# Designs tried in a protein design run: peptides against a protein of PDB entry 2N1D. Part 173

Target 1, 169 residues: chain A of PDB entry 2N1D
Amino acid sequence: EVKVKIPEELKPWLVDDWDLITRQKQLFYLPAKKNVDSILEDYANYKKSRGNTDNKEYAVNEVVAGIKEYFNVMLGTQLLYKFERPQYAEILADHPDAPMSQVYGAPHLLRLFVRIGAMLAYTPLDEKSLALLLNYLHDFLKYLAKNSATLFSASDYEVAPPEYHRKAV

## One batch from the design tools (peptide; made by RFdiffusion4, then SolubleMPNN)

Design b1_p30_5_s4 (from b1_p30_5, 11 letters changed)
Fold by OpenDDE base, seed 3:
Structure b1_p30_5_s4 (fold): chain B 169 residues (1-169), chain A 30 residues (1-30)
Amino acid sequence: as target 1 above (169 residues)
Amino acid sequence: DPVVEEYLSNLPPITQEDIERLKELLDKLL
């Protein structure tokens, strides 16, 4: 298994996110006010504003594209708690062609990085390439931590109605 | 970036075992 270090600032949020949904029976409000696409775009723009060279900008864009694609692939099958599945079904019915990166937000994006290390263990990446990728991923996670006050909030969740509970059994 | 492309193109299929691994990781963290 490849270890992806989650910033200490974000570890408590993973616990809060789980608690809000699984124990308190709340749902993240969808569509997100700040979706994954916009978060990744802001990150890319942030990196550009730091005076990066063209080569560095290109690399950042590729990393952003990779994270987006991986999120869209993994969200429905691996990043949702059981209680969230009816909500996901409703989203698919209402927006069948929309990428989930345009619907979901920071909490679900963070869940991706809990899983990504295990997936990397099954890739044929050499040590040098793996180290480079990990550096990019950790840099992005650091960005999330720096902006955690605006990206992660319990106020983005709401109590699910009683009829939803019956669907989520 | 070829590193990112290689990563995405060589991912194994998502299996039930992968889901169980995620659950295990989450249970360990939470």
Scores: peptide ipSAE 0.032, ipTM 0.599, DockQ to the pose 0.070
Fold by OpenDDE base, seed 2:
Structure b1_p30_5_s4 (fold): chain B 169 residues (1-169), chain A 30 residues (1-30)
Amino acid sequence: as target 1 above (169 residues)
Amino acid sequence: DPVVEEYLSNLPPITQEDIERLKELLDKLL
């Protein structure tokens, strides 16, 4: 398995996110106030403003595009708890052509990075390409950690109504 | 990591289709 280290600062959030949904039966408010597209755009602009001089083989925009597309492909099948499935179905019904990166936010984006390591182990990336990718992934995770106070909040969740519970059982 | 493992246990397992999707994306973008 390819090792993608989650910053220690973000691990407690993974636990809180799980608890809010699975135990407290809450849902992340959708559409997100700050969606994945916006987060990735902010990161790209941040990197450009700092004059990213490392790992020139892959441009920041290419990495961002990869994360975005990976998120859009994987969200529905791999990044949702059982309790979130009805919500996802409603989103698809109401917005069939909207990419999930425009709907979901930071908590679900973070879930992607918990999965990506295992997924990368099944891809035929050469050593050099993998190293460069991992550097950017870790760099992005550090960015999320630095901005965690504004990106992750329990106030972005709400108690699911009784009618939702009947759908989610 | 115990936290990560517990978290993953609550998500659906990775499927072969998911792997193929990722391979396709990586070939396209990286």
Scores: peptide ipSAE 0.198, ipTM 0.783, DockQ to the pose 0.738
Fold by OpenDDE base, seed 1:
Structure b1_p30_5_s4 (fold): chain B 169 residues (1-169), chain A 30 residues (1-30)
Amino acid sequence: as target 1 above (169 residues)
Amino acid sequence: DPVVEEYLSNLPPITQEDIERLKELLDKLL
């Protein structure tokens, strides 16, 4: 297995996220006030502001694009709890062509990195490419950790309405 | 990691289709 280490600062959020949805029957407010696209854009701009070389900037853009597309592909099938399925179905019905990176936010983006390690183990990437990718993934996770106070909040969740509970049984 | 393992246990299992989709994506982007 290819191991992607989740920063210790973000692990408690994974627990809280699960608890809010599965135990407290809350839903993340959609569309997100700060969606995945904006988070990735902020990260890219942050990296550019630190005086990276042109080559490093190019690599960051590729990594951001990869994370975005991976998120869009995996969200519906791999990153949702059962209780979130009706909400996802509603989003698809109302906005069938909208990428999920424009709808969902930081909590679901973080879930991606819990899965990505296992997925990368089945890719044909050579050792050098894999090491480089892992370095950028860890760098991005470090960025999420540094900005966790603004990106992750229980106030972004709300109690699901009674009609939703009927759909989620 | 116990936290990560607990989280993973509450999500759908990874399918071969998911793996193939990721491989195709990486071939295009990386």
Scores: peptide ipSAE 0.193, ipTM 0.779, DockQ to the pose 0.732
Fold by OpenDDE base, seed 5:
Structure b1_p30_5_s4 (fold): chain B 169 residues (1-169), chain A 30 residues (1-30)
Amino acid sequence: as target 1 above (169 residues)
Amino acid sequence: DPVVEEYLSNLPPITQEDIERLKELLDKLL
């Protein structure tokens, strides 16, 4: 299996996120105040401000685009807990033409990186290409960890109403 | 990692279709 290491600083958040939704029956407020698009844009700008060469900037942009597309494709089928399914259905109805990267935020983006390792194990990437990709993914995860105080908060969740519980069973 | 394992146990299983989607995306990325 391909290992994508989650920073230790972010592992507690994965637990909290799971607990908020599965045990406490809360939902992440949608649309997110800071969506995946904005997070990725901030990362790209951060990398550009570090004095990267043109080639490095190009690579960062491609990585950002890849993460965004991967998130948009995988969110609905791979990144949601059962309790979140009715909310997702409502989002699709209310925002049929919007990519999920414009709706969801940091918690769901982080979930992507928990799944991606297993997914990469089934891809025909050669060793060099895989190593390069992993380096970029880990770099982005480090960025999330450095900014975790502003990106991850339990206050972004709210208690689901009683009528929602009936739909989520 | 027990944290990761518990998280994954609450998500849908990976399908072959999902893998194919990822392959297509990776071809664009790399």
Scores: peptide ipSAE 0.205, ipTM 0.787, DockQ to the pose 0.801

Design b1_p30_6_s1 (from b1_p30_6, 8 letters changed)
Fold by OpenDDE base, seed 3:
Structure b1_p30_6_s1 (fold): chain B 169 residues (1-169), chain A 30 residues (1-30)
Amino acid sequence: as target 1 above (169 residues)
Amino acid sequence: SELLERLREEVERLGEVDFGDVVEEYLAKE
């Protein structure tokens, strides 16, 4: 298995996210006030503002595009708690043509990095290419950790109504 | 890309999972 290291600052959030959904029966408010597309755009702009070379900017854009694509592929089947399935179904019905990166936010994006390592283990990447990819992923995770105060908050969740509980069971 | 295609194939192979199982295993190993 390919190991993707989650920053220590963000590991407690994974526990909080788990608790909010599975124990407290809350749902992340959708559509997100700050969606995955916006987060990735901010990251790209942040990297550009740091005076990077054109080559580095190009690489960042490719990484952003890749993360977005991976998220959109994996969200529905790989990144949801069972309790969130009815909500996802409603989102698909209301926004059939929208990529999930425009609907979901930081908590679900972080879940991607919990799962992506296992997926990359089955990809035919050479050692150098894999190392480069991992470096970019870790750089992005560091950015998430740096901005964690604004990206991750329990206040973005709300208690699911009783009628939702019936659908989730 | 080839990487994305391999990812899609693996996602399809694994099928739908409960993230609860995934994150529990992940946190237990950390």
Scores: peptide ipSAE 0.668, ipTM 0.943, DockQ to the pose 0.873
Fold by OpenDDE base, seed 5:
Structure b1_p30_6_s1 (fold): chain B 169 residues (1-169), chain A 30 residues (1-30)
Amino acid sequence: as target 1 above (169 residues)
Amino acid sequence: SELLERLREEVERLGEVDFGDVVEEYLAKE
C-alpha cells in the first residue's frame, strides 16, 4: 500500500471527526460554509503568491484539479461513515448535478487522504511519478495543517434529529 | 487522465465502504 502521511497535527482531528459522527451521532452541516472547491482555490492562490515559476504554477493547478476529481469520485462510496448515508442521499436528491466538492468541506476532504493511498497502490504510475504525486499531496496536507484552526471545527457539526436516527439505524 | 480512470475503476471494484472501518485501520497503523 502506498503510504500517505497525514501531519501529526491533523491526526487528532480524524479522531474527533470519528467521535462526532459515530459516537455523538452528529452530522457535518451541509452545504459546507467553506467547501472543498474553495479550500483548493485558496491553496492554489497561496502557492501562486509564493512566486512560483510557470512550471510550478502549472503543477499546482494540476494537483488541485486532481484532488478535486479524486474527491468527487471517492466521496460517496469511500469517504462516508455509515451514519452519514441518509444525509448523502438527501444531498444527491437536492443537488443531483452538483459535484460533491461544492457541497462538502474540510473534514471530508481530509478523509480523502486517509483512503487515497490504498487507491494509488493499484495505479500504473512508475516510481518517480508516484513520488512526485505524493510530494504534492503532502504539500497540500501541510497547507491544511497550517490552516487547521479555521478549517476544522466541531462547531460545524450538529446533532442529528430523531427523525434522522430512525433512517440511519 | 489515466490515473483518474484507474481510480474510478478501483472505486467501482471496491464498492461502498464504511469509512469507520477505513479510518480505524489507518489510525491503528499510523
Scores: peptide ipSAE 0.667, ipTM 0.943, DockQ to the pose 0.853
Fold by OpenDDE base, seed 2:
Structure b1_p30_6_s1 (fold): chain B 169 residues (1-169), chain A 30 residues (1-30)
Amino acid sequence: as target 1 above (169 residues)
Amino acid sequence: SELLERLREEVERLGEVDFGDVVEEYLAKE
């Protein structure tokens, strides 16, 4: 398995996210006020403003595009708690043609990096390419950690109504 | 891309999972 290290600053959020959903039975408000597309765009602009000293093989735009695609592929089946399934079904019905990166936000994006390491272990990347990709992924995670105060908040969740509980159980 | 195609294949192979199982395992390894 390929190791993707989550910054220590963000690990507590994974626990909070878990608690909000599984124990407190809350749902992240959708569509997100700041969606994954916007977060990735901000990151790309941030990197461009500071200059790019990294290898051109994995340009910032390419990495951003990759993260977006990974998220859109994995969100529905890999990144949701069981309790979130009815919400996801409703989102698909209401936004059938919208990529999930336009609907979901930072908490679900962070979940991608919990799972992506296992997926990358089975990809046809050589050692150099994989190392370079991992560097960018970790760089992005550092960006998330730096902006965690604005990206991750329990106030973006709300208690699911009783009728939702009947659907989820 | 080839990378994304392989990812899609793996996602399809794994099927639907409960992220609760994934994150608990991940945090336990840290």
Scores: peptide ipSAE 0.668, ipTM 0.943, DockQ to the pose 0.833
Fold by OpenDDE base, seed 1:
Formats: structure tokens, sequence, C-alpha cells
Structure b1_p30_6_s1 (fold): chain B 169 residues (1-169), chain A 30 residues (1-30)
């Protein structure tokens, strides 16, 4: 099993996210005011501003591209609460050709890192490659933690209307 | 690219999950 550790600063948010959706019956406002694409772009620019070498810049871009692709593959089936399924169906109907990284935001992106470790356990990566990937994933998570005040807020959620509640399990 | 392909295969194998189950298990282990 590959373990991806969420920073302690972000673990309370996972609980808040769970509470907002499952107990308070709220939904994250979509499309996100700051989507996954924008968050990843900000991270890449942040890393570039730190005076990285050409090789390091290349690596960051590859990691960003990978995270984006992983998110788009996993969002629909791996990262949603049951209560969010009707909302996702509506998003697919309204934005059939849009990648979910352009629709969803930081809370769902953080959920990716809850699940990604289990997925990486079945990859054919050698020890060195896996260690390198994990270093970048943890570096990105540290970035999310540093910017948590602006990326994670309960004000980005709204109470689902009664008609939604009736069609959601 | 190979990593992404393996991810797609794993996602397909696992099928749809409720993230509630996933996060509960994750937080219990961490």
Amino acid sequence: as target 1 above (169 residues)
Amino acid sequence: SELLERLREEVERLGEVDFGDVVEEYLAKE
C-alpha cells in the first residue's frame, strides 16, 4: 500500500467537507470560482518563481499534468459522495465536453489525494520513481496547506433545495 | 502515460464508490 499523507492542517477540512455534504446536505457551488486547472497553474507558477532549474520546471509541469489527468479520470466514480451524484449528472448534461478539472475546485482536488495512494499501489513504478512522485505529491499538498485559507471555505457550499434532496439518496 | 493507463484500468476495475466510505477509512488509518 502506498501512503499519501495529508498535512495535519488539511485533515480538519476533510471532516468539514464530509459534514457539509453528508450531514448538512450542502453542495459545493459549481462551476467553482477557482477550478482545479487554476489551482494547478498557480502551483506551477509558484514553483517557477522559486528559481528552479530547467529540469525541475519540466518535472513540475509533468506532475501538474499528471494530477490534472488523474483528477479527470477519478472524479466521477471515485471522489463523489452519494449525495453529490445528481449534481454531477447535471454537470455532465450542461458541460458534456468540459473536463471536470475546469468545473470542480479545491475540495474535490483534495479528495483525490485521499484516494490516490490506493491507486498507486497497483502501478508498475519502481521504488525510485515512486519516491520521486510521492515527493512531488507531498510538495503540492504542502502548497495546498499554505493556501488553505483561500482555497477551502464553507462559504463555497450552499444548502441543496428540497427538490434536490428528494432525488438524492 | 503508462501510469495514467494503469490508473484508468484500476478505476474501471473498482467501479463507482461512495467517497464517504473512502474518507472514513482514510481518516481512521491516519
Scores: peptide ipSAE 0.668, ipTM 0.943, DockQ to the pose 0.853

Design b1_p30_6_s2 (from b1_p30_6, 10 letters changed)
Fold by OpenDDE base, seed 1:
Structure b1_p30_6_s2 (fold): chain B 169 residues (1-169), chain A 30 residues (1-30)
Amino acid sequence: as target 1 above (169 residues)
Amino acid sequence: SELLEKLRELVEKEGEVDFGEVIEEYLAEE
Protein backbone atom coordinates (compact mmCIF):
# COMPACT_ATOMS: atom_id res chain seq x y z
CA GLU B 1 0.00 0.00 0.00
CA VAL B 2 1.15 3.50 -0.87
CA LYS B 3 0.63 5.97 1.95
CA VAL B 4 -0.30 9.53 1.06
CA LYS B 5 -0.11 11.45 4.31
CA ILE B 6 -2.63 14.23 4.64
CA PRO B 7 -1.49 17.06 6.94
CA GLU B 8 -3.15 17.13 10.35
CA GLU B 9 -4.40 20.63 9.57
CA LEU B 10 -6.59 19.25 6.78
CA LYS B 11 -8.00 16.18 8.50
CA PRO B 12 -10.66 18.16 10.41
CA TRP B 13 -11.90 19.46 7.07
CA LEU B 14 -12.43 15.92 5.79
CA VAL B 15 -14.71 15.38 8.77
CA ASP B 16 -16.53 18.67 8.20
CA ASP B 17 -16.98 17.86 4.51
CA TRP B 18 -18.41 14.47 5.42
CA ASP B 19 -20.76 16.04 7.97
CA LEU B 20 -21.98 18.82 5.69
CA ILE B 21 -23.00 16.42 2.96
CA THR B 22 -24.03 13.17 4.62
CA ARG B 23 -25.59 14.47 7.85
CA GLN B 24 -26.58 18.07 7.11
CA LYS B 25 -27.63 17.22 3.53
CA GLN B 26 -25.81 20.17 2.00
CA LEU B 27 -24.15 20.45 -1.40
CA PHE B 28 -20.97 22.19 -2.44
CA TYR B 29 -21.92 25.13 -4.66
CA LEU B 30 -21.20 24.34 -8.31
CA PRO B 31 -19.57 25.54 -10.43
CA ALA B 32 -16.96 26.29 -7.79
CA LYS B 33 -15.99 29.91 -7.22
CA LYS B 34 -12.40 28.67 -7.18
CA ASN B 35 -12.06 25.50 -9.22
CA VAL B 36 -9.36 22.84 -9.21
CA ASP B 37 -7.67 24.35 -12.27
CA SER B 38 -7.29 27.66 -10.46
CA ILE B 39 -5.95 26.04 -7.30
CA LEU B 40 -3.34 24.11 -9.27
CA GLU B 41 -2.35 27.22 -11.20
CA ASP B 42 -1.88 29.13 -7.96
CA TYR B 43 0.28 26.32 -6.62
CA ALA B 44 2.44 26.28 -9.75
CA ASN B 45 2.91 30.04 -9.57
CA TYR B 46 3.74 29.78 -5.89
CA LYS B 47 6.44 27.21 -6.62
CA LYS B 48 7.87 29.28 -9.47
CA SER B 49 8.13 32.31 -7.21
CA ARG B 50 10.33 30.34 -4.83
CA GLY B 51 13.32 30.50 -7.18
CA ASN B 52 13.24 26.95 -8.49
CA THR B 53 15.60 25.69 -11.17
CA ASP B 54 14.38 24.94 -14.67
CA ASN B 55 14.23 21.25 -13.85
CA LYS B 56 12.18 21.87 -10.72
CA GLU B 57 9.80 24.13 -12.61
CA TYR B 58 9.33 21.44 -15.23
CA ALA B 59 8.62 18.89 -12.54
CA VAL B 60 6.04 21.14 -10.88
CA ASN B 61 4.23 21.64 -14.17
CA GLU B 62 4.17 17.91 -14.77
CA VAL B 63 2.83 17.24 -11.29
CA VAL B 64 0.12 19.87 -11.71
CA ALA B 65 -0.87 18.36 -15.04
CA GLY B 66 -0.92 14.92 -13.48
CA ILE B 67 -3.06 15.92 -10.51
CA LYS B 68 -5.52 17.60 -12.86
CA GLU B 69 -5.81 14.52 -15.04
CA TYR B 70 -6.08 12.18 -12.06
CA PHE B 71 -8.87 14.32 -10.63
CA ASN B 72 -10.76 14.38 -13.92
CA VAL B 73 -10.51 10.61 -14.23
CA MET B 74 -11.52 9.83 -10.66
CA LEU B 75 -14.11 12.48 -9.72
CA GLY B 76 -17.23 10.89 -11.16
CA THR B 77 -16.78 7.35 -9.90
CA GLN B 78 -14.37 7.63 -6.95
CA LEU B 79 -14.77 10.95 -5.13
CA LEU B 80 -18.52 11.53 -4.71
CA TYR B 81 -20.82 10.81 -1.82
CA LYS B 82 -24.04 9.08 -2.76
CA PHE B 83 -25.94 12.26 -1.88
CA GLU B 84 -23.95 14.15 -4.54
CA ARG B 85 -24.92 11.84 -7.43
CA PRO B 86 -27.96 13.83 -8.62
CA GLN B 87 -25.89 17.02 -8.61
CA TYR B 88 -23.18 15.33 -10.65
CA ALA B 89 -25.76 14.13 -13.17
CA GLU B 90 -27.02 17.70 -13.53
CA ILE B 91 -23.46 18.96 -14.02
CA LEU B 92 -22.85 16.41 -16.78
CA ALA B 93 -26.05 17.48 -18.52
CA ASP B 94 -25.33 21.21 -18.22
CA HIS B 95 -21.57 21.02 -18.89
CA PRO B 96 -21.00 17.95 -21.06
CA ASP B 97 -17.69 19.13 -22.51
CA ALA B 98 -16.15 20.67 -19.40
CA PRO B 99 -13.51 18.81 -17.42
CA MET B 100 -14.54 18.37 -13.81
CA SER B 101 -11.42 20.27 -12.70
CA GLN B 102 -13.15 23.38 -14.06
CA VAL B 103 -16.36 22.68 -12.14
CA TYR B 104 -15.36 21.32 -8.73
CA GLY B 105 -13.18 22.91 -6.07
CA ALA B 106 -10.92 22.35 -3.08
CA PRO B 107 -13.06 19.92 -1.05
CA HIS B 108 -13.33 17.42 -3.89
CA LEU B 109 -9.67 17.91 -4.75
CA LEU B 110 -8.71 16.99 -1.20
CA ARG B 111 -10.82 13.83 -1.49
CA LEU B 112 -8.54 12.76 -4.34
CA PHE B 113 -5.67 12.37 -1.90
CA VAL B 114 -7.73 10.16 0.37
CA ARG B 115 -8.27 7.73 -2.50
CA ILE B 116 -5.22 8.00 -4.76
CA GLY B 117 -2.76 6.20 -2.50
CA ALA B 118 -4.48 2.85 -2.75
CA MET B 119 -4.60 3.14 -6.52
CA LEU B 120 -0.96 4.17 -6.89
CA ALA B 121 0.04 0.92 -5.22
CA TYR B 122 -0.86 -0.88 -8.44
CA THR B 123 0.88 1.50 -10.84
CA PRO B 124 4.04 0.45 -12.70
CA LEU B 125 6.33 2.99 -11.03
CA ASP B 126 9.80 2.14 -9.82
CA GLU B 127 10.76 2.98 -6.27
CA LYS B 128 12.57 6.20 -7.15
CA SER B 129 9.78 7.50 -9.36
CA LEU B 130 7.16 6.69 -6.77
CA ALA B 131 9.14 8.41 -4.04
CA LEU B 132 9.52 11.50 -6.20
CA LEU B 133 5.80 11.57 -6.97
CA LEU B 134 4.91 11.18 -3.31
CA ASN B 135 7.24 14.03 -2.39
CA TYR B 136 5.45 16.34 -4.81
CA LEU B 137 2.01 15.21 -3.68
CA HIS B 138 2.96 15.88 -0.07
CA ASP B 139 4.38 19.25 -1.06
CA PHE B 140 1.08 20.14 -2.71
CA LEU B 141 -0.85 19.01 0.34
CA LYS B 142 1.32 21.26 2.49
CA TYR B 143 0.35 24.10 0.19
CA LEU B 144 -3.33 23.29 0.67
CA ALA B 145 -2.80 23.26 4.42
CA LYS B 146 -1.12 26.67 4.36
CA ASN B 147 -4.07 28.09 2.43
CA SER B 148 -6.80 26.09 4.14
CA ALA B 149 -8.53 29.16 5.61
CA THR B 150 -9.32 30.46 2.12
CA LEU B 151 -9.79 27.13 0.33
CA PHE B 152 -12.07 25.29 2.74
CA SER B 153 -15.22 26.89 4.13
CA ALA B 154 -18.65 25.66 5.10
CA SER B 155 -20.03 28.83 3.48
CA ASP B 156 -19.28 27.24 0.10
CA TYR B 157 -22.03 24.72 0.82
CA GLU B 158 -25.78 25.23 0.73
CA VAL B 159 -28.77 23.28 1.97
CA ALA B 160 -30.17 21.12 -0.79
CA PRO B 161 -33.77 21.94 -1.74
CA PRO B 162 -36.55 19.56 -0.71
CA GLU B 163 -36.99 18.21 -4.23
CA TYR B 164 -33.31 17.30 -4.34
CA HIS B 165 -33.45 15.60 -0.98
CA ARG B 166 -36.33 13.42 -2.09
CA LYS B 167 -34.51 12.10 -5.16
CA ALA B 168 -31.13 11.72 -3.47
CA VAL B 169 -32.13 9.56 -0.51
CA SER A 1 1.54 9.00 -19.60
CA GLU A 2 1.85 5.37 -18.68
CA LEU A 3 0.84 6.21 -15.13
CA LEU A 4 -2.33 7.96 -16.26
CA GLU A 5 -3.27 5.09 -18.53
CA LYS A 6 -2.80 2.62 -15.71
CA LEU A 7 -4.90 4.82 -13.45
CA ARG A 8 -7.70 4.85 -16.02
CA GLU A 9 -7.63 1.08 -16.12
CA LEU A 10 -7.77 0.85 -12.34
CA VAL A 11 -10.67 3.30 -12.14
CA GLU A 12 -12.63 1.38 -14.74
CA LYS A 13 -11.92 -1.88 -12.97
CA GLU A 14 -12.94 -0.49 -9.58
CA GLY A 15 -16.19 0.99 -10.83
CA GLU A 16 -18.40 3.43 -8.96
CA VAL A 17 -17.88 3.74 -5.21
CA ASP A 18 -19.58 5.70 -2.47
CA PHE A 19 -16.99 8.07 -1.03
CA GLY A 20 -18.83 7.74 2.27
CA GLU A 21 -17.46 4.25 2.63
CA VAL A 22 -13.98 5.38 1.59
CA ILE A 23 -13.76 8.25 4.06
CA GLU A 24 -15.17 6.23 6.94
CA GLU A 25 -12.56 3.56 6.34
CA TYR A 26 -9.85 6.21 6.09
CA LEU A 27 -10.86 7.94 9.32
CA ALA A 28 -11.11 4.62 11.14
CA GLU A 29 -7.53 3.80 10.20
CA GLU A 30 -6.20 7.12 11.52
Scores: peptide ipSAE 0.653, ipTM 0.937, DockQ to the pose 0.846
Fold by OpenDDE base, seed 3:
Structure b1_p30_6_s2 (fold): chain B 169 residues (1-169), chain A 30 residues (1-30)
Amino acid sequence: as target 1 above (169 residues)
Amino acid sequence: SELLEKLRELVEKEGEVDFGEVIEEYLAEE
């Protein structure tokens, strides 16, 4: 298994996210006020502002594109709690052509990094390529940790109405 | 990319999962 290290600052959020959804029966408000596309764009701009060379900027753009694609591939089947399935179905009905990276936000993006390691373990990556990818992923996670105060908040969740509970059985 | 295509194949093979099971396993190992 490929181990993706999540910063210690963000691990408590995974617990809070779990509690909000499964125990408190809340839902993340969709569409997100700050979606995955926006978060990745901010990251790319942040890296560019640090005085990176053209080659480094290109590499960052490729990483951003990769994370976006991974998220869009995995969100629907890999990153949702059972309680969130009716909400996802509604999103698909209302926005059939929209990438999920334009709808969902930071909490779901963080869930990607809980799951992606298991998937990467079975991909045809040599040791050098895998190490490089992991370095980029960890760098992005550090960025999320630095901006966690603005990206992760329980106030972005809301209590699901009773009619939703009936659909989520 | 080949990596992305392999990821898609793995996701399709895995099928739908409950993230609750994933995160509980993750937290138990921490």
Scores: peptide ipSAE 0.653, ipTM 0.936, DockQ to the pose 0.835
Fold by OpenDDE base, seed 2:
Structure b1_p30_6_s2 (fold): chain B 169 residues (1-169), chain A 30 residues (1-30)
Amino acid sequence: as target 1 above (169 residues)
Amino acid sequence: SELLEKLRELVEKEGEVDFGEVIEEYLAEE
């Protein structure tokens, strides 16, 4: 398995996210106030403003595009708790043509990095390309950590109504 | 891209998973 290191600052959030969904039976409010597209755009602008000079083989925009596409491919089948399935189905019905990166936010984006390492281990990337990709993924995760106070909050979740519980069981 | 297409194939092969199983395994290793 390819190792994708999540910053220690963000690991407690993964626990909180898990607890909010699985134990407290809450749902992240959708559509997100700040969606994945917006987060990635902010990151790209941040990198450009700082004059990114490292790893020229992968441009910031290309990395952002890659993360976005990976998220959109994996969200529905790989990044949802069982309890979130009815919510996802409703989103698909209401917004069939919208990419999930325009609907979901930071918590689900962070979940991508829990799973992506296992997937990358089976992709045809050479050692050099993989190293460059990992560097950018780690750099992005550091960005999320630096902005965690504004990106991750339990107040973005809400208790699912009784009617939802009946659908989710 | 070729990488993205390969990822799609892997995701389709894996099928639907409960992230609860993934995260619990991840946290247990920490």
Scores: peptide ipSAE 0.652, ipTM 0.936, DockQ to the pose 0.835
Fold by OpenDDE base, seed 5:
Structure b1_p30_6_s2 (fold): chain B 169 residues (1-169), chain A 30 residues (1-30)
Amino acid sequence: as target 1 above (169 residues)
Amino acid sequence: SELLEKLRELVEKEGEVDFGEVIEEYLAEE
């Protein structure tokens, strides 16, 4: 398996996210106030402001585009707790043409990095290409860690209504 | 890209998973 190292400061959030959804039966408020698209855009702008060369800027844009596409491919089938399935179905009905990167936010984006390593292990990437990709992913994760106070909050979740519980069993 | 297409194929082959099982395994290995 390909190991994607999540910063230690973000690991507690994965536990909190797990607890909020599976044990407290809460749902992340959708559509997200700050969606995945905006987070990735902020990251790209942050990297550009650091005085990168044109070539480095191009690479950042490719990484952002890649993360976005990976998220959109994996969200529905790979990144949801069982309890979130009815909510996802409702989102698909209400936003049939919207990519999930415009609906979901930081918590679900972080979940991508829990799962993506297992998927990348079976992709046709040579060792050098894989190492380069991992470096970019780790750089992005460091950015999430630096901005974790504004990106991850339990206040973005809410208790699911009783009628939702009947659908989620 | 070829990588993205391969990812799509893998996701389709894997099918729907419960992230609860994924995160439990992840946390157990940490």
Scores: peptide ipSAE 0.649, ipTM 0.936, DockQ to the pose 0.844

Design b1_p30_6_s3 (from b1_p30_6, 9 letters changed)
Fold by OpenDDE base, seed 1:
Structure b1_p30_6_s3 (fold): chain B 169 residues (1-169), chain A 30 residues (1-30)
Amino acid sequence: as target 1 above (169 residues)
Amino acid sequence: SELLEKLKKLVEELGEVDFSEVVEKYLAEE
């Protein structure tokens, strides 16, 4: 199995996210105030501002594009709690042509990195390519950790109404 | 892009999962 290490600073948020949804029966407010597209764009600009070479900038752009596409492919079937299924169905009905990276935000993006390691274990990659990919993924996770105070907040969640609770359980 | 296409195919084959099981397992192993 390919192990993607989430920074210790972000592990408590994974627990809080789990608690908010599964135990407190809250939902992340959608569409997100800061969506996945915006977070990835900020990361790309952050890397660009550090004065990297053209090759490094190209690699960052490819990684950002890849993360976005991975997220859009995996969100609906791989990254949702059971309690979030009705909300997702409503999003699909209201925004049928919108990629989920424009709807969801940082908490769901972090969930991608919980799952992606297991997925990569079934994808053939040479040792050098895998190491390079993992380095970029870990670099992005460090960026999320650095900006965790602005990206992850319980105030972005709200208690689901009784009618939602009844159809979700 | 080849990696992405392979991952997309894998996701389609795996089907729907409850993230509760995924994250609980992940946190227990870390």
Scores: peptide ipSAE 0.646, ipTM 0.938, DockQ to the pose 0.896
Fold by OpenDDE base, seed 5:
Structure b1_p30_6_s3 (fold): chain B 169 residues (1-169), chain A 30 residues (1-30)
Amino acid sequence: as target 1 above (169 residues)
Amino acid sequence: SELLEKLKKLVEELGEVDFSEVVEKYLAEE
């Protein structure tokens, strides 16, 4: 498969996220205070502010658009724990026309990068295009790591109510 | 795009997964 390296400083968060949902039976508060769209926009603006050329700016925008598209396609079936399924169903009912990138936040976005490598392995990308994409994905992950203190927090989760537990069984 | 359509098709073919299995495997290999 295609290897996507998550920064070491973010790997502990994957464990915490796993623990919060599967063992502590908590749910990420939705809609997210800072959704995936805003995170990607901040990243794009960050790259633009660093004095990139027009070509580099264009490339960043394309990568951001791609990440958003992949997230929206994969969230529902590829990035959720079983315990989160009832919450997702409720979100779909309440926001049927909203892309999930406007609902979910940083933790679920990070999950994308756990799975995206396997997906890219089956995409018809030439070696050069794939290498370029991977470089940008890793650059974005570095951005997430640099801003991890503001993007990833256990306080964004809450204990699921008893009514929810019955639905999740 | 064609790439997006292929991704959608792939995801559909894979079906629903429990992310627990995915992340546990990922972390075990790291």
Scores: peptide ipSAE 0.648, ipTM 0.938, DockQ to the pose 0.759
Fold by OpenDDE base, seed 3:
Structure b1_p30_6_s3 (fold): chain B 169 residues (1-169), chain A 30 residues (1-30)
Amino acid sequence: as target 1 above (169 residues)
Amino acid sequence: SELLEKLKKLVEELGEVDFSEVVEKYLAEE
């Protein structure tokens, strides 16, 4: 198993997210006020502002592109609670050509890092490449933790209407 | 990249999952 360490600051959010959706029957408001694309762009700009060399800047861009692609591939089938399936179906119907990184936000992005380690365990990577990737992922997670106050909030969720409950079961 | 292609293939093979099972297992193992 490939272990992706989520910062301690963000672990409680995973519990809150789980509770909001599965027990309180709430939904994250979509489209997100700050979508995954925007978060990744901010991260890239943050790294660039830190005086990175051209090579480091290039590496950051590749990491951002990778995270975005992973998210878009995994969101629909790997990162959703059962209760969120009708919402996802509605999003696909309304925006069939939009990547999910333009619709969903920080909570779903964090879920990616819960699952990505298990996925990487089944992909053949040399030790050096895996270590490098993990370093990049952990660096990004640190950024999320640093900005958690603005990225993760229960106020971004809302109670699902009664008609939605019927669709979700 | 080759890594992304392999990941895509794996996701297709795994199919749809309920994230409840994933996150509960993740939290329990910590």
Scores: peptide ipSAE 0.650, ipTM 0.938, DockQ to the pose 0.866
Fold by OpenDDE base, seed 2:
Structure b1_p30_6_s3 (fold): chain B 169 residues (1-169), chain A 30 residues (1-30)
Amino acid sequence: as target 1 above (169 residues)
Amino acid sequence: SELLEKLKKLVEELGEVDFSEVVEKYLAEE
């Protein structure tokens, strides 16, 4: 497996996210107040403002586009807890043409980086390209950690109603 | 991209997973 290191500051959030969904039976409020598209855009602008243009092969915009595409492909089948399945189905019905990066937010985006390493291990990439990609992924994770106070909050979750529980069990 | 298409195929082959198993394993290894 290709190792993607999540900053220590964000690991407790993964636990909180897990607890909120699986144990407390809460759901992240959708559509997200700040969706994945917006988070990635903010990151791109942040990088541009700092003048960090190190790699031509993996420019910031290309990396952002890649993360977005990976997220949209993986969200439905790879990044959801079982309890979230009915919510996802409802989102698909209500927003059939919307990419999930426009619906979901930071918590689900962070989940991508838990899983992406395993996916990259089975995706053919040359050593140089993989190294560059990993560098940017780690850089993005550092950005998430730096902004964790505004991006991750238990207040963005809500208790699922009894009707939902009957669908989810 | 071709890379994305390969990812799509891989994800399709893996099928649906419960993220509980993924995150619990990930955290246990760290």
Scores: peptide ipSAE 0.650, ipTM 0.938, DockQ to the pose 0.786

